# Ledger of designs, part 60: peptides against a protein of PDB entry 3NZW

Target 1, 212 residues: chain A of PDB entry 3NZW
Amino acid sequence: TTTLAFRFQGGIIVAVDSRATAGNWVASQTVKKVIEINPFLLGTMAGGAADCQFWETWLGSQCRLHELREKERISVAAASKILSNLVYQYKGAGLSMGTMICGYTRKEGPTIYYVDSDGTRLKGDIFCVGSGQTFAYGVLDSNYKWDLSVEDALYLGKRSILAAAHRDAYSGGSVNLYHVTEDGWIYHGNHDVGELFWKVKEEEGSFNNVIG
Target 2, 222 residues: chain B of PDB entry 3NZW
Amino acid sequence: QFNPYGDNGGTILGIAGEDFAVLAGDTRNITDYSINSRYEPKVFDCGDNIVMSANGFAADGDALVKRFKNSVKWYHFDHNDKKLSINSAARNIQHLLYGKRFFPYYVHTIIAGLDEDGKGAVYSFDPVGSYEREQCRAGGAAASLIMPFLDNQVNFKNQYEPGTNGKVKKPLKYLSVEEVIKLVRDSFTSATERHIQVGDGLEILIVTKDGVRKEFYELKRD

## One batch from the design tools (peptide; aimed at target 1 G23, target 2 D126)

Design b2_p22_8_s2 (made by RFdiffusion4, then SolubleMPNN; from b2_p22_8, 17 letters changed)
Fold by OpenDDE base, seed 3:
Structure b2_p22_8_s2 (fold): chain B 212 residues (1-212), chain C 222 residues (1-222), chain A 22 residues (1-22)
Amino acid sequence: as target 1 above (212 residues)
Amino acid sequence: as target 2 above (222 residues)
Amino acid sequence: SLTSFDILADFEALKETAKFEK
């Protein structure tokens, strides 16, 4: 798995692969590793599939309850804290989760929190999470700047996942791409890694270790 | 060392069509190298046009299916006999599976039906409740043999348009019910030849807007 | 361990984390 999120002048980019594995078996190439909690809030999934799906879905319910009770959208900080508190209660039980809670509120602006099953909760501008994270960081860190255009930022997110998919056997399938703005998240499509690879190789002249 | 799980073999297969879905399973039940039964159905009509199979340890599978059937009854009771949608069924099954997260059901679960738009739907679950809607899924003993075949024949993986020098993929399209049934039969026939835990009989449940139809075919009995 | 999204998790691995196996 490779998931990433980063803040820039235009909001947040979220990009994830879509491969699921069971040992050496590729269980699926089409898994959705982003949960759309509400129109302004996303969660990413890495680790145990069931743990992530179950608890992030649960989180969505908690966020909705908050909105109903408080008559306002939940903050990204509060949403991430709910999840963090939950997983902390299960610390040592064997949950496996590496998640990013990404969203926008008027109070916070574009915000990213990293939450994992070890009880870590971090606010930050850039996170890559999963077995392919180091490969993604290699591309992302080398090209990241705050002043990226939306177009360049989207490409960078996509390109970083592609790099990870190329090197990490546990990442692949496709890239699901999101842009989070003040008006909410925008889905920017599903990009097949195979097709994307050849396109990028041709356009950039990259991946020279692979013969076309 | 204590092992609470058995393996009863078998294989199941779900395929979603445009306005139908199919869930199939062989009828062989085996322990080690001993055939317990040559006709033990493992695909069930659960009501509300939902068919279900949980393949692996048969005791766990049966328990899970029974719990789900009960959930359907409770749903009707609580919601004025409203039909349970396939997506809601999937969520319910997730809860059933994840409720035993630390002592899992040893099963691969597949359900099939129609979504709220009348389109064929197949959902597949891991033992602890992660799930995905897919066009096709094989589970059980011969899943590793069948899935690559399904990828090729349902999802048209590694198929290209003629004359394009392998650069243009074959476009995706839905298969007819007849094509799907043939594909299922071919899959199980092939699996039976290569895997000792698959054989005897093939039961296919076909879900359409008109309800659930059942078909049976004999497989090799060796 | 590396974080990996595993659907149809290796049940043998799950047993290692199951309460009855601990």
Scores: peptide ipSAE 0.128, ipTM 0.814, DockQ to the pose 0.081
OpenDDE base, seeds 1, 2, 4, 5: peptide ipSAE 0.127, 0.029, 0.103, 0.072; ipTM 0.826, 0.834, 0.864, 0.834

Design b2_p22_8_s3 (made by RFdiffusion4, then SolubleMPNN; from b2_p22_8, 18 letters changed)
Fold by OpenDDE base, seed 1:
Structure b2_p22_8_s3 (fold): chain B 212 residues (1-212), chain C 222 residues (1-222), chain A 22 residues (1-22)
Amino acid sequence: as target 1 above (212 residues)
Amino acid sequence: as target 2 above (222 residues)
Amino acid sequence: SLTEYSILEDFEALRKTAEFEK
């Protein structure tokens, strides 16, 4: 798995691969590792598939209840805290979760929180989470700047996942790409890694270790 | 050391068509190398045009299916006999499975039916309730043998248009019920030849807007 | 076996990155 999110002048880019595994078995190449909690809030998934799916769906319900009760959208801070508190209650029980809660509120602006099953909750501008995170960081950190255009930022997110998929055997399938703005998240499609690889190789002249 | 789980073998397979879905399973029940039964159905009509199978440890599978069937009854009771949608059924099964997150049902669960638009739907679950809607899924003993075959024949993986030098992929299209049944039969026939835990009989449940139809085919007995 | 979205077991690198960006 490789998931990433980063803030830039145009909001937030979220990009994830779609491979699920069971040991050495590729369980699926088409998994959705982003949950759309509400039109302004996304959650990413790494770790145990069931743990992530169950609790992030639960989180969605909690966020909705908040909005119904309080008559305002839940903050990214509060949403991430709800999840953090939940997983902390299960600390030591064996949950496996590495999540990013990404969203936009008027109060906070574009915001990213990392939450994992070890009890860590971090606010930041750039996170890569998963077995392929180091490969993604290699590309992302080398090309990141706050002043990226939306187009360049989207490409960078996609390209970083591609790099991880190339080197990490546990990442692959496709890239699901999101752009989060003040108007909400925008889905920017599903990009097959195989097709994307050859396209990028041709256009950039990259991946010269592969002949074809 | 105490092991609460057994493995009764078998294989299940779901494929979604355009306006139908199939869920198939062999009827062999085995422990280690001993055949317990040559005809033990493991694919069930659960009502509301939903078929279900939970393959692995048969005791767990049976328990899960019973719980789901009860859930369907309660759903009708609570919602004035409203039909349970396949997506809601999937969510319900997730809760059933995850409710035992720390002592899981030792099963691979697949359900099949029609979505609210009348399109074929297949959902697959891991033992603790992660699930995904897919066009096809194999589960159980011979899943590793069958799934690559399905990738090729249902999703047309590694198939290209003739004369394109491998540059143009074969376009995706829905298969007919006849084509799907053939694929299922071929899959299980092949699996039976290569895996001792698969054989004896093949039961296929076909879900259409008209309801659930059952077909049975003999498989190799040795 | 359980379905997994493979993750690194060590989160120290992640923490360091976050701290540096603050």
Scores: peptide ipSAE 0.406, ipTM 0.878, DockQ to the pose 0.047
OpenDDE base, seeds 2, 3, 4, 5: peptide ipSAE 0.031, 0.035, 0.224, 0.030; ipTM 0.829, 0.829, 0.848, 0.811; seeds 3, 4, 5 fail the geometry check

Design b2_p22_8_s4 (made by RFdiffusion4, then SolubleMPNN; from b2_p22_8, 17 letters changed)
Fold by OpenDDE base, seed 5:
Structure b2_p22_8_s4 (fold): chain B 212 residues (1-212), chain C 222 residues (1-222), chain A 22 residues (1-22)
Amino acid sequence: as target 1 above (212 residues)
Amino acid sequence: as target 2 above (222 residues)
Amino acid sequence: SLTSYSIQADFEALRETAKFEK
């Protein structure tokens, strides 16, 4: 798995691969590793597929309950804290989760929290989470700047996942790409890694270790 | 060390068509190298046009299917006999599986039916309840043999349009029920030849708007 | 074949990186 999220002048970019494995077996190439909690809030999934899918779906329900009770959208801080508190209750039980809660509220602006099953909760501007995270960081950190255009930021997110998919055997399938703004998240499509690889290689003149 | 799990072998396969879905399984039940039964059905009609199979440890599979069937009954009771949708069924099964997250059912679960638009639907689950909707899925002993074949024949992976020098993929299209049944039969016939835990009989449940029908075919008995 | 599905992550490496990253 490779997931990433970063803040920039245009909001938040979220990009994830879509591979699931069972040992050496590729279980799926089409896993949805982003949960759309509400129109302004996303959750990413890494670790155990069931742990992430179950509890982030549960989180979505908790966020909706908050909205019903409080008559306002839940903050990114509060949503991430709910999840953090939950996993803390299960600390030592063997949950495996590496999640990013990404969203936009009027109060907070664009916000990213990392939450994992060890009880860590971190607010930050840039996170890559998964077995391919180091490969993603290699591309992302080298090209990141706050003043990226939306177009360049989207491409950078996509390109970083592609790099990880190329080198990490546990990442691949496709890239799912999101842009989060004040008006909510926008889905920017599913990009097959195979097709994307050849396109990028041709356009950039990159991946010269592979002969086309 | 005490091992509460057994492995009863077998293989299951689901394929979604345009307005139908198929869930198939062999009828062999085995422990180690001993055949317990040559006819032990493992694909079940659970009501509301939903078929289900949980392949692996048969005791766990049977327990899970029974719990789901009971869930369907309770759903009807609570919701004035409203039909349980396939997506709601998937969520329910996730809860059943994940409820035993720390002592899992040792099964690979597949359900098949029609979605709310009348389109074929297949959902697959890992032992602890992660799930996704797919066009096809093989589970069980011969899944590693069958799944690549399904990738090629259902999703047309690695197939290209002639004359395009491999640059244009073969377009996706729905398979007919006859084509799907043939594909299922070929898959299990081939798997039986290469895997000792697959054989004896093949039971296919076909879900359409008219309900569930069953077909049975003999497989190799060695 | 009945292994739970993994979408693997290296959490320790991430936490270490987070100490030095924005």
Scores: peptide ipSAE 0.313, ipTM 0.868, DockQ to the pose 0.061
OpenDDE base, seeds 1, 2, 3, 4: peptide ipSAE 0.233, 0.252, 0.295, 0.300; ipTM 0.851, 0.862, 0.867, 0.872; seed 2 fails the geometry check

## One batch from the design tools (peptide; aimed at target 2 P104 Y106 H108)

Design b2_p23_1 (made by RFdiffusion4)
Pose (drawn by RFdiffusion4):
Structure b2_p23_1 (pose): chain A 212 residues (1-212), chain B 222 residues (1-222), chain P 23 residues (1-23)
Amino acid sequence: as target 1 above (212 residues)
Amino acid sequence: as target 2 above (222 residues)
Amino acid sequence: SSTDERDDYYKEWVEEIVERAKE
């Protein structure tokens, strides 16, 4: 698994791979590691497939209940805390999740929270989570500028996940892109590494190792 | 010490067609190197046009299927006999499985039917509720032998248009019920050849808008 | 064996969950 989300001039970019594993066995190449909590809230998934899916789906129900009660969209900070506090209640029971809650509110602007099963909760501009996180950091950190165009930022996030899908035996499948503005999240497609790799290699001239 | 889990072998397979779906499984049940039964059904019609199989530790698989069938019964009781759609059944199974997160049903579960558009549908589950909708899935002992074959023959993976210099991928035309039954039978004869826990018989449940049909085929008994 | 890697994975993973629940 490799997931990343970063803030920049044009909002937030979220990118994830789609590989699921059972050890060295590739369980699936077509899993959705991003959950659309609501039109302005996204959650990313890494770790235990069931823990992430179950608790993030549950988080969506909790956020919806907040809107009915308060007649107002839930903040990114509060939404990430609901999950953070829930996971904390289970500390020591063996839950396994590296998560990112990304969204936009007039009150907070573009906002990113890293939340994991250890109970750690961190607000930040850039996060890469999962077994492939360091591979994504390597590409993302060395090309990141606050002033990236929406187009360039979307590409960097996509390229970073691609770098991780190449080097991490436990990451791969396809790349799912998202862009977050004050008008909510915009899905930017599912890019299969099976074609995305060769295309990027030719057009970019990178991945100079692998023989084509 | 006491081990609450055992391994009863068996292999299951699910393929979704345009307007049908199939869920197949061998009828052999095993413990270690012995055969408990050469015919012990492992794929079930749970009503509302849903077939399911929970494969791994059989006691857990039976308890789960029994609990789900009772769930469909109560769904009708509580919702004015409304039909439980396959997507709804999948989310329901997720909660049943995750409900035992800290003492799991040790099963890999697959269900099949039609979605609300009448299209074929297959869902597979992790032991603790992780699930996804798919075109096909192999589960159980020979899953590692069969799933690669299905990626090739069902989803045409690694296959290209001849003479296109590997540039044009083989189109994803869709399989008929006849072509699917062939892939299923071949899959199980192959699995019976290479995996000692697979054999004796093959039972397929076919699901269409007209309901659930069953077909049975013998397999090598060695 | 490569075909046993999947089954060994779930077997060891469930045992770790059960042993930790006994703690």

Design b2_p23_1_s1 (made by RFdiffusion4, then SolubleMPNN; from b2_p23_1, 14 letters changed)
Fold by OpenDDE base, seed 2:
Structure b2_p23_1_s1 (fold): chain B 212 residues (1-212), chain C 222 residues (1-222), chain A 23 residues (1-23)
Amino acid sequence: as target 1 above (212 residues)
Amino acid sequence: as target 2 above (222 residues)
Amino acid sequence: SAEDEYAEFHRRRIAEILERAAE
């Protein structure tokens, strides 16, 4: 798995691969590793698919309850804290979760929290999470700047996942791409890694380790 | 040593068509290398045009299916006999599976039916309840043999238009019921030849807007 | 103890099953 999220002047970019594995078996190439918690909040999934899918869906319910009770959208901080508290209760039980909770509230602005099953909760501007995270960081860190255009930011997110998919055997399939703004998240499509690879290689002259 | 889990072998396969879905399974049940039964159905009509199979440890599978069937009944009770949608069924099954996250059902679960738009739907679950809607999925003993075949024949992976030098992929299209059934039969026939835990009989449940139809075919008994 | 042995075995078996879970 490779997931990433980063803040920039235009909001948040979220990009993830879509490969799921069970050991050496590729279980799926089309897994949705972004959970759309609500129109304004995204969760990413790394680690155990069931753990992430179940609890992030549960989180969605908790967020909805908050909205009903408090008559306002839940903050990203609060949402991530709910999840963090939950996983902490299961500390030592064997949950496997590496998640990013991404959203844009008026109070917080664009916000990313990393939450994992070890009880870590971190707010930050850039996170790559998963077995391919180092590959993604390599591309992302090298090209990141706050002042990226939306177009460039989207491409950078996509390109970073592609790099990971190329080098990490546990990442691949496709890139699912999101842009999070104050008005909510926008899905920017599913990009097949195979097609994307050749396109990028041709356009950039990159990936020269592969002969076309 | 105490082992609460067995492995009863078998293979299941789901394929979603445009306005139908199929869920198929062999009827062989084994323990270790002994055939317990040559005809033990493992694909079930659960009502509301939903078919289900949980392949692996049969005791766990049966338990899960029973629990789901009960859930369907309760759903009707609570919601004035409203039909349970396939997506809601999937969520329910997730909860059933994840409820035993720390003592999992040793099964690969697949359900098939029609979505709310009348389109074929197949959902696949891991032992602890992660699920995904897919066009096709094989589960069980011969899944590793069948799934690549399905990728090729259902999703046309690695197929290209002739004369394009591999530059143009074969376009995706829905398969007819007849084509799907043929693929299922071919899949299981091939699996039977290569895997000792698959064989004897093939039962196919076909879901359409008109209900669930069952077909049975003999497989090799070796 | 026998109970401990069963518990350990059970834990290992569960872990094995979880290896088949998607990640």
Scores: peptide ipSAE 0.326, ipTM 0.859, DockQ to the pose 0.058
OpenDDE base, seeds 1, 3, 4, 5: peptide ipSAE 0.294, 0.314, 0.285, 0.236; ipTM 0.836, 0.848, 0.840, 0.833

Design b2_p23_1_s2 (made by RFdiffusion4, then SolubleMPNN; from b2_p23_1, 16 letters changed)
Fold by OpenDDE base, seed 2:
Structure b2_p23_1_s2 (fold): chain B 212 residues (1-212), chain C 222 residues (1-222), chain A 23 residues (1-23)
Amino acid sequence: as target 1 above (212 residues)
Amino acid sequence: as target 2 above (222 residues)
Amino acid sequence: SAEDEYANFLRESIKKILENAAK
């Protein structure tokens, strides 16, 4: 798995691969590793698919309850804290989760929290999470700047996942791409890694370790 | 020493069509190298046009299917006999599986039916309840043999238009029920030849808007 | 103890199952 999220002047970019594995077996090439918690909040999935899928869906329910009770959208901080508190209760039980909770509220602005099953909760501007995270960081860190255009930011997210998909055997399939703004998240499509690879290679003259 | 888990072998396969879905399974039940039964159905009509199979440890599979069937009954009771949608069924099954997250059902679960738009739907589950809607899925002993075949024949992976030098992919299209059944039969026939835990019989449940029908085919018995 | 042995065996079995769960 490779997931990433980063803040920039235009909001948040979220990009993830879609490969699921069970040992050496490719279980799926089409997994949705972004959970759309609500129209304004995204959760990413790394680690155990069931753990992430179950608890982030549960988180969605908790967020909805908050909205009903408080008559306002839940903050990203609060949403991530709910999840963090939950996984902390299961600390030592064997949950496997590396998740990013991404959203944009008027109070917080664009916000990313990293939450994992070890009980870590971190607020930050840039996170890559998963077995391919180092590959993604290599591209992302090298090209990141706050003042990226939306177009460039989207491309950078996509390109970073592509790099990870190329080098990490546990990542691949496709890139699912999101842009999060104050108006909510916008899905920017599913990009097959195979097609994307050749396109990028041709356009950039990159990936020269592969002969075309 | 007591082992809480067994492995009863077998293989299951789901394929979604445009307005139908198929869920198939062999009827062999085995422990180690001994055939327990040559005809033990493991694909079930659960009502509301939902078919289900949980393949792996048969005791766990049976328990899960029974619990789901019971859930269907309770759903009807609570919602004035409202039909359970396939997506809701999938969520329900997730909860059943994840409810045993720390002592999992040792099964690969597949359900098939029609979505609310009348389109064929197949959902697959891991032992602890992660699930995905897919066009096709094989589970069980011979899944590793069958899935690549399905990738090629259902999703047309690695197929290109002739004369394009690999530049144009073969377009995706829905398969007819006849084509799907043929693929299922070919899959199981091939799997039976290469895997000792697959064989004896093939039972196919076909879900359409008109309900569930069953077909049975003999497989190799050695 | 026999109980401890079973518990360990069960943990290992579950661990193996989870290792083969989707990630």
Scores: peptide ipSAE 0.401, ipTM 0.870, DockQ to the pose 0.058
OpenDDE base, seeds 1, 3, 4, 5: peptide ipSAE 0.393, 0.395, 0.398, 0.385; ipTM 0.855, 0.863, 0.863, 0.856

Design b2_p23_1_s3 (made by RFdiffusion4, then SolubleMPNN; from b2_p23_1, 16 letters changed)
Fold by OpenDDE base, seed 2:
Structure b2_p23_1_s3 (fold): chain B 212 residues (1-212), chain C 222 residues (1-222), chain A 23 residues (1-23)
Amino acid sequence: as target 1 above (212 residues)
Amino acid sequence: as target 2 above (222 residues)
Amino acid sequence: SPEDEYHNFLEEAIKKILENAAK
């Protein structure tokens, strides 16, 4: 798995691969590793698929309950804290989760929290999470700027996942791409890694380790 | 040596069509190298036009299916006999599986039916309840043999238009029920030839708007 | 103890299952 999220002048970019593995078996190439919690809040999934899927779905329910009770959208901080508290209760039980809670509220603006099954909760501007995270960081860190255009930011997110998919055997399939703004998240499509690879190689002259 | 889990072998396969879905399974049940039964159905009609199979450790599979069937009954009770949707069924099964996250059901679960728009739907689950809606899925002993075949024949992976030098992919299209049944039969026939845990019989449940029908075919018994 | 033995075997079995769960 490779997931990433970063803040920039235009909001948040979220990009994830879609490969799931069971041991050395490619279980799926089409997994949805972004949960759309609400129109303004996303969760990413890395680690155990069941753990992430179950608890982030549960988180969605908790967020909705908050909205009903408080008559306001839950903050990204609060949502991430709910999840963090939950996984902390299971500390040592063997949950495997590496998640990013990404969203926009009027109070917080664009916000990213990293939450993992070790109980770590971090607020930050840039995170790559998963077995391919180092490959993604290699591209992302090298090209990241706060002042990226939306177009460039989207491309950077997509390109970073592609780099990970190319080098990490546990990442691949496609890139699912999101842009989070003050108006909510916008889905920017599913990009097949195979097609994307050849396109990028041709346009950039990159990936010269592969003869096309 | 103590092992809380057995492996009863077998293989299951789900394929979603445009307005139908198919869930198939062989009828062989084994322990180690001994055939327990040559006809032990593992694909079940659970009501509300939902078919289900949980392949792996048969005791766990049976327990899970029974629990799901009970959940369907309770759903009807709580919701004035409202039909359980396939997506809601999938969520319910996730809860059943994840409820045993620390002592999992040793099964690969597949359900099939129609979504709320009348389109074919297949959902696949890992032992602890992660699930995904897919066009097709193989599970069980011969899944590794069958799934690549399904990728090729259902999703047209690695198929290209002739004369395009591999640049134009074969367009996706829905398969007819007859085509799907043929693919299922071919898949299991091939699996039977290569895997000792697959054979004897093939039971196919076909879900349409008109309900669930069953077909049975003999497989190799050796 | 028999109980400890059971637990150990169970834990090992569960670990194997989880290793084959989707990630």
Scores: peptide ipSAE 0.435, ipTM 0.887, DockQ to the pose 0.058
OpenDDE base, seeds 1, 3, 4, 5: peptide ipSAE 0.414, 0.411, 0.021, 0.406; ipTM 0.869, 0.872, 0.737, 0.871; seed 4 fails the geometry check

Design b2_p23_1_s4 (made by RFdiffusion4, then SolubleMPNN; from b2_p23_1, 15 letters changed)
Fold by OpenDDE base, seed 3:
Structure b2_p23_1_s4 (fold): chain B 212 residues (1-212), chain C 222 residues (1-222), chain A 23 residues (1-23)
Amino acid sequence: as target 1 above (212 residues)
Amino acid sequence: as target 2 above (222 residues)
Amino acid sequence: SEEDEYANFYREAIQKILENAAK
């Protein structure tokens, strides 16, 4: 798995691959590793698919309950704290989760929290999470700047996942791409890694280690 | 050496069409190298036009299916006999599986039916309840043999338009029920030849708007 | 003890299942 999220002048970019593996077996190439909690809040999934899918869906329910009770959308801080508290209760039980809670509220603005099954909760501007995270960081960190245009930021997110998909055997399939703004998240499509790779190689003159 | 789980072999396969879905399974039940039964159905009509199979350790599979059937009954009771949708069924099954997260059901689960738009739907589950809607999925002993075949024949992976020098992919299209049944039969026939835990009989449940139909075909009995 | 041995086998079996679960 490779997931990433970063803040920039235009909001938040979230990009994830779609490969699921069971050992050396490719279980799926089409897994949705982003949960759309509400129109303004996303969760990403890395680690155990069942753990992430189950508890982030549960988180969605908790967020909805908050909205119903408090008559306002839950903050990104509060949503991430709920999840963090949950995984803390299961600490040592063997959950495997690396998640990013990304969203926008009027109070917080665009916000990203990293939450993992070790109980770590971090607020930050840039996170890559998963077995391919170091490959993604290599591309992302080399090209990141706060003043990226939305177009450039979207491309950078997509390109970083592509790099990870290329080098990490446990990442691949396609890139799912999101842009989060004050008006909510916008889905920017599913990009098959095979097709994307050749397109990028041709346009950039990159990936010169591959002949063809 | 003690093992709390058994493996009863077998293979299951789901394929979604445009306005139908199929869920098929062989009828062989085996322990180690001994055939327990040559006809033990493992694909079940659970009501509300939902068919289900949980392949692996048969005791766990049966338990899971029974729990789901009970869940359907309770759903009707609580919701004035409302039909359980396939997506809600998938969520329910996730909860059943994940409820045993720390002592999992040793099964690969597939359900098939129609979504709320009348389109064919197949959902597959890992042992602890992660699930995905897919066009096709194989599970069980011969899944590793069949799944690549399905990728090629259902999703047209690695197929290109003739004369395009591999530059134009074969377009995706829905398969007819006849085409799907043929693929299922070919899949199981081939799997039976190469895997000792697959054989004896093939039962196919076809879900349409008109209900669930069953077809049976003989497989090799070796 | 026999009980401990059984517990160990359970843990190992469960771990094997989880290793083969989707990630």
Scores: peptide ipSAE 0.431, ipTM 0.867, DockQ to the pose 0.060
OpenDDE base, seeds 1, 2, 4, 5: peptide ipSAE 0.413, 0.421, 0.422, 0.414; ipTM 0.860, 0.877, 0.867, 0.864

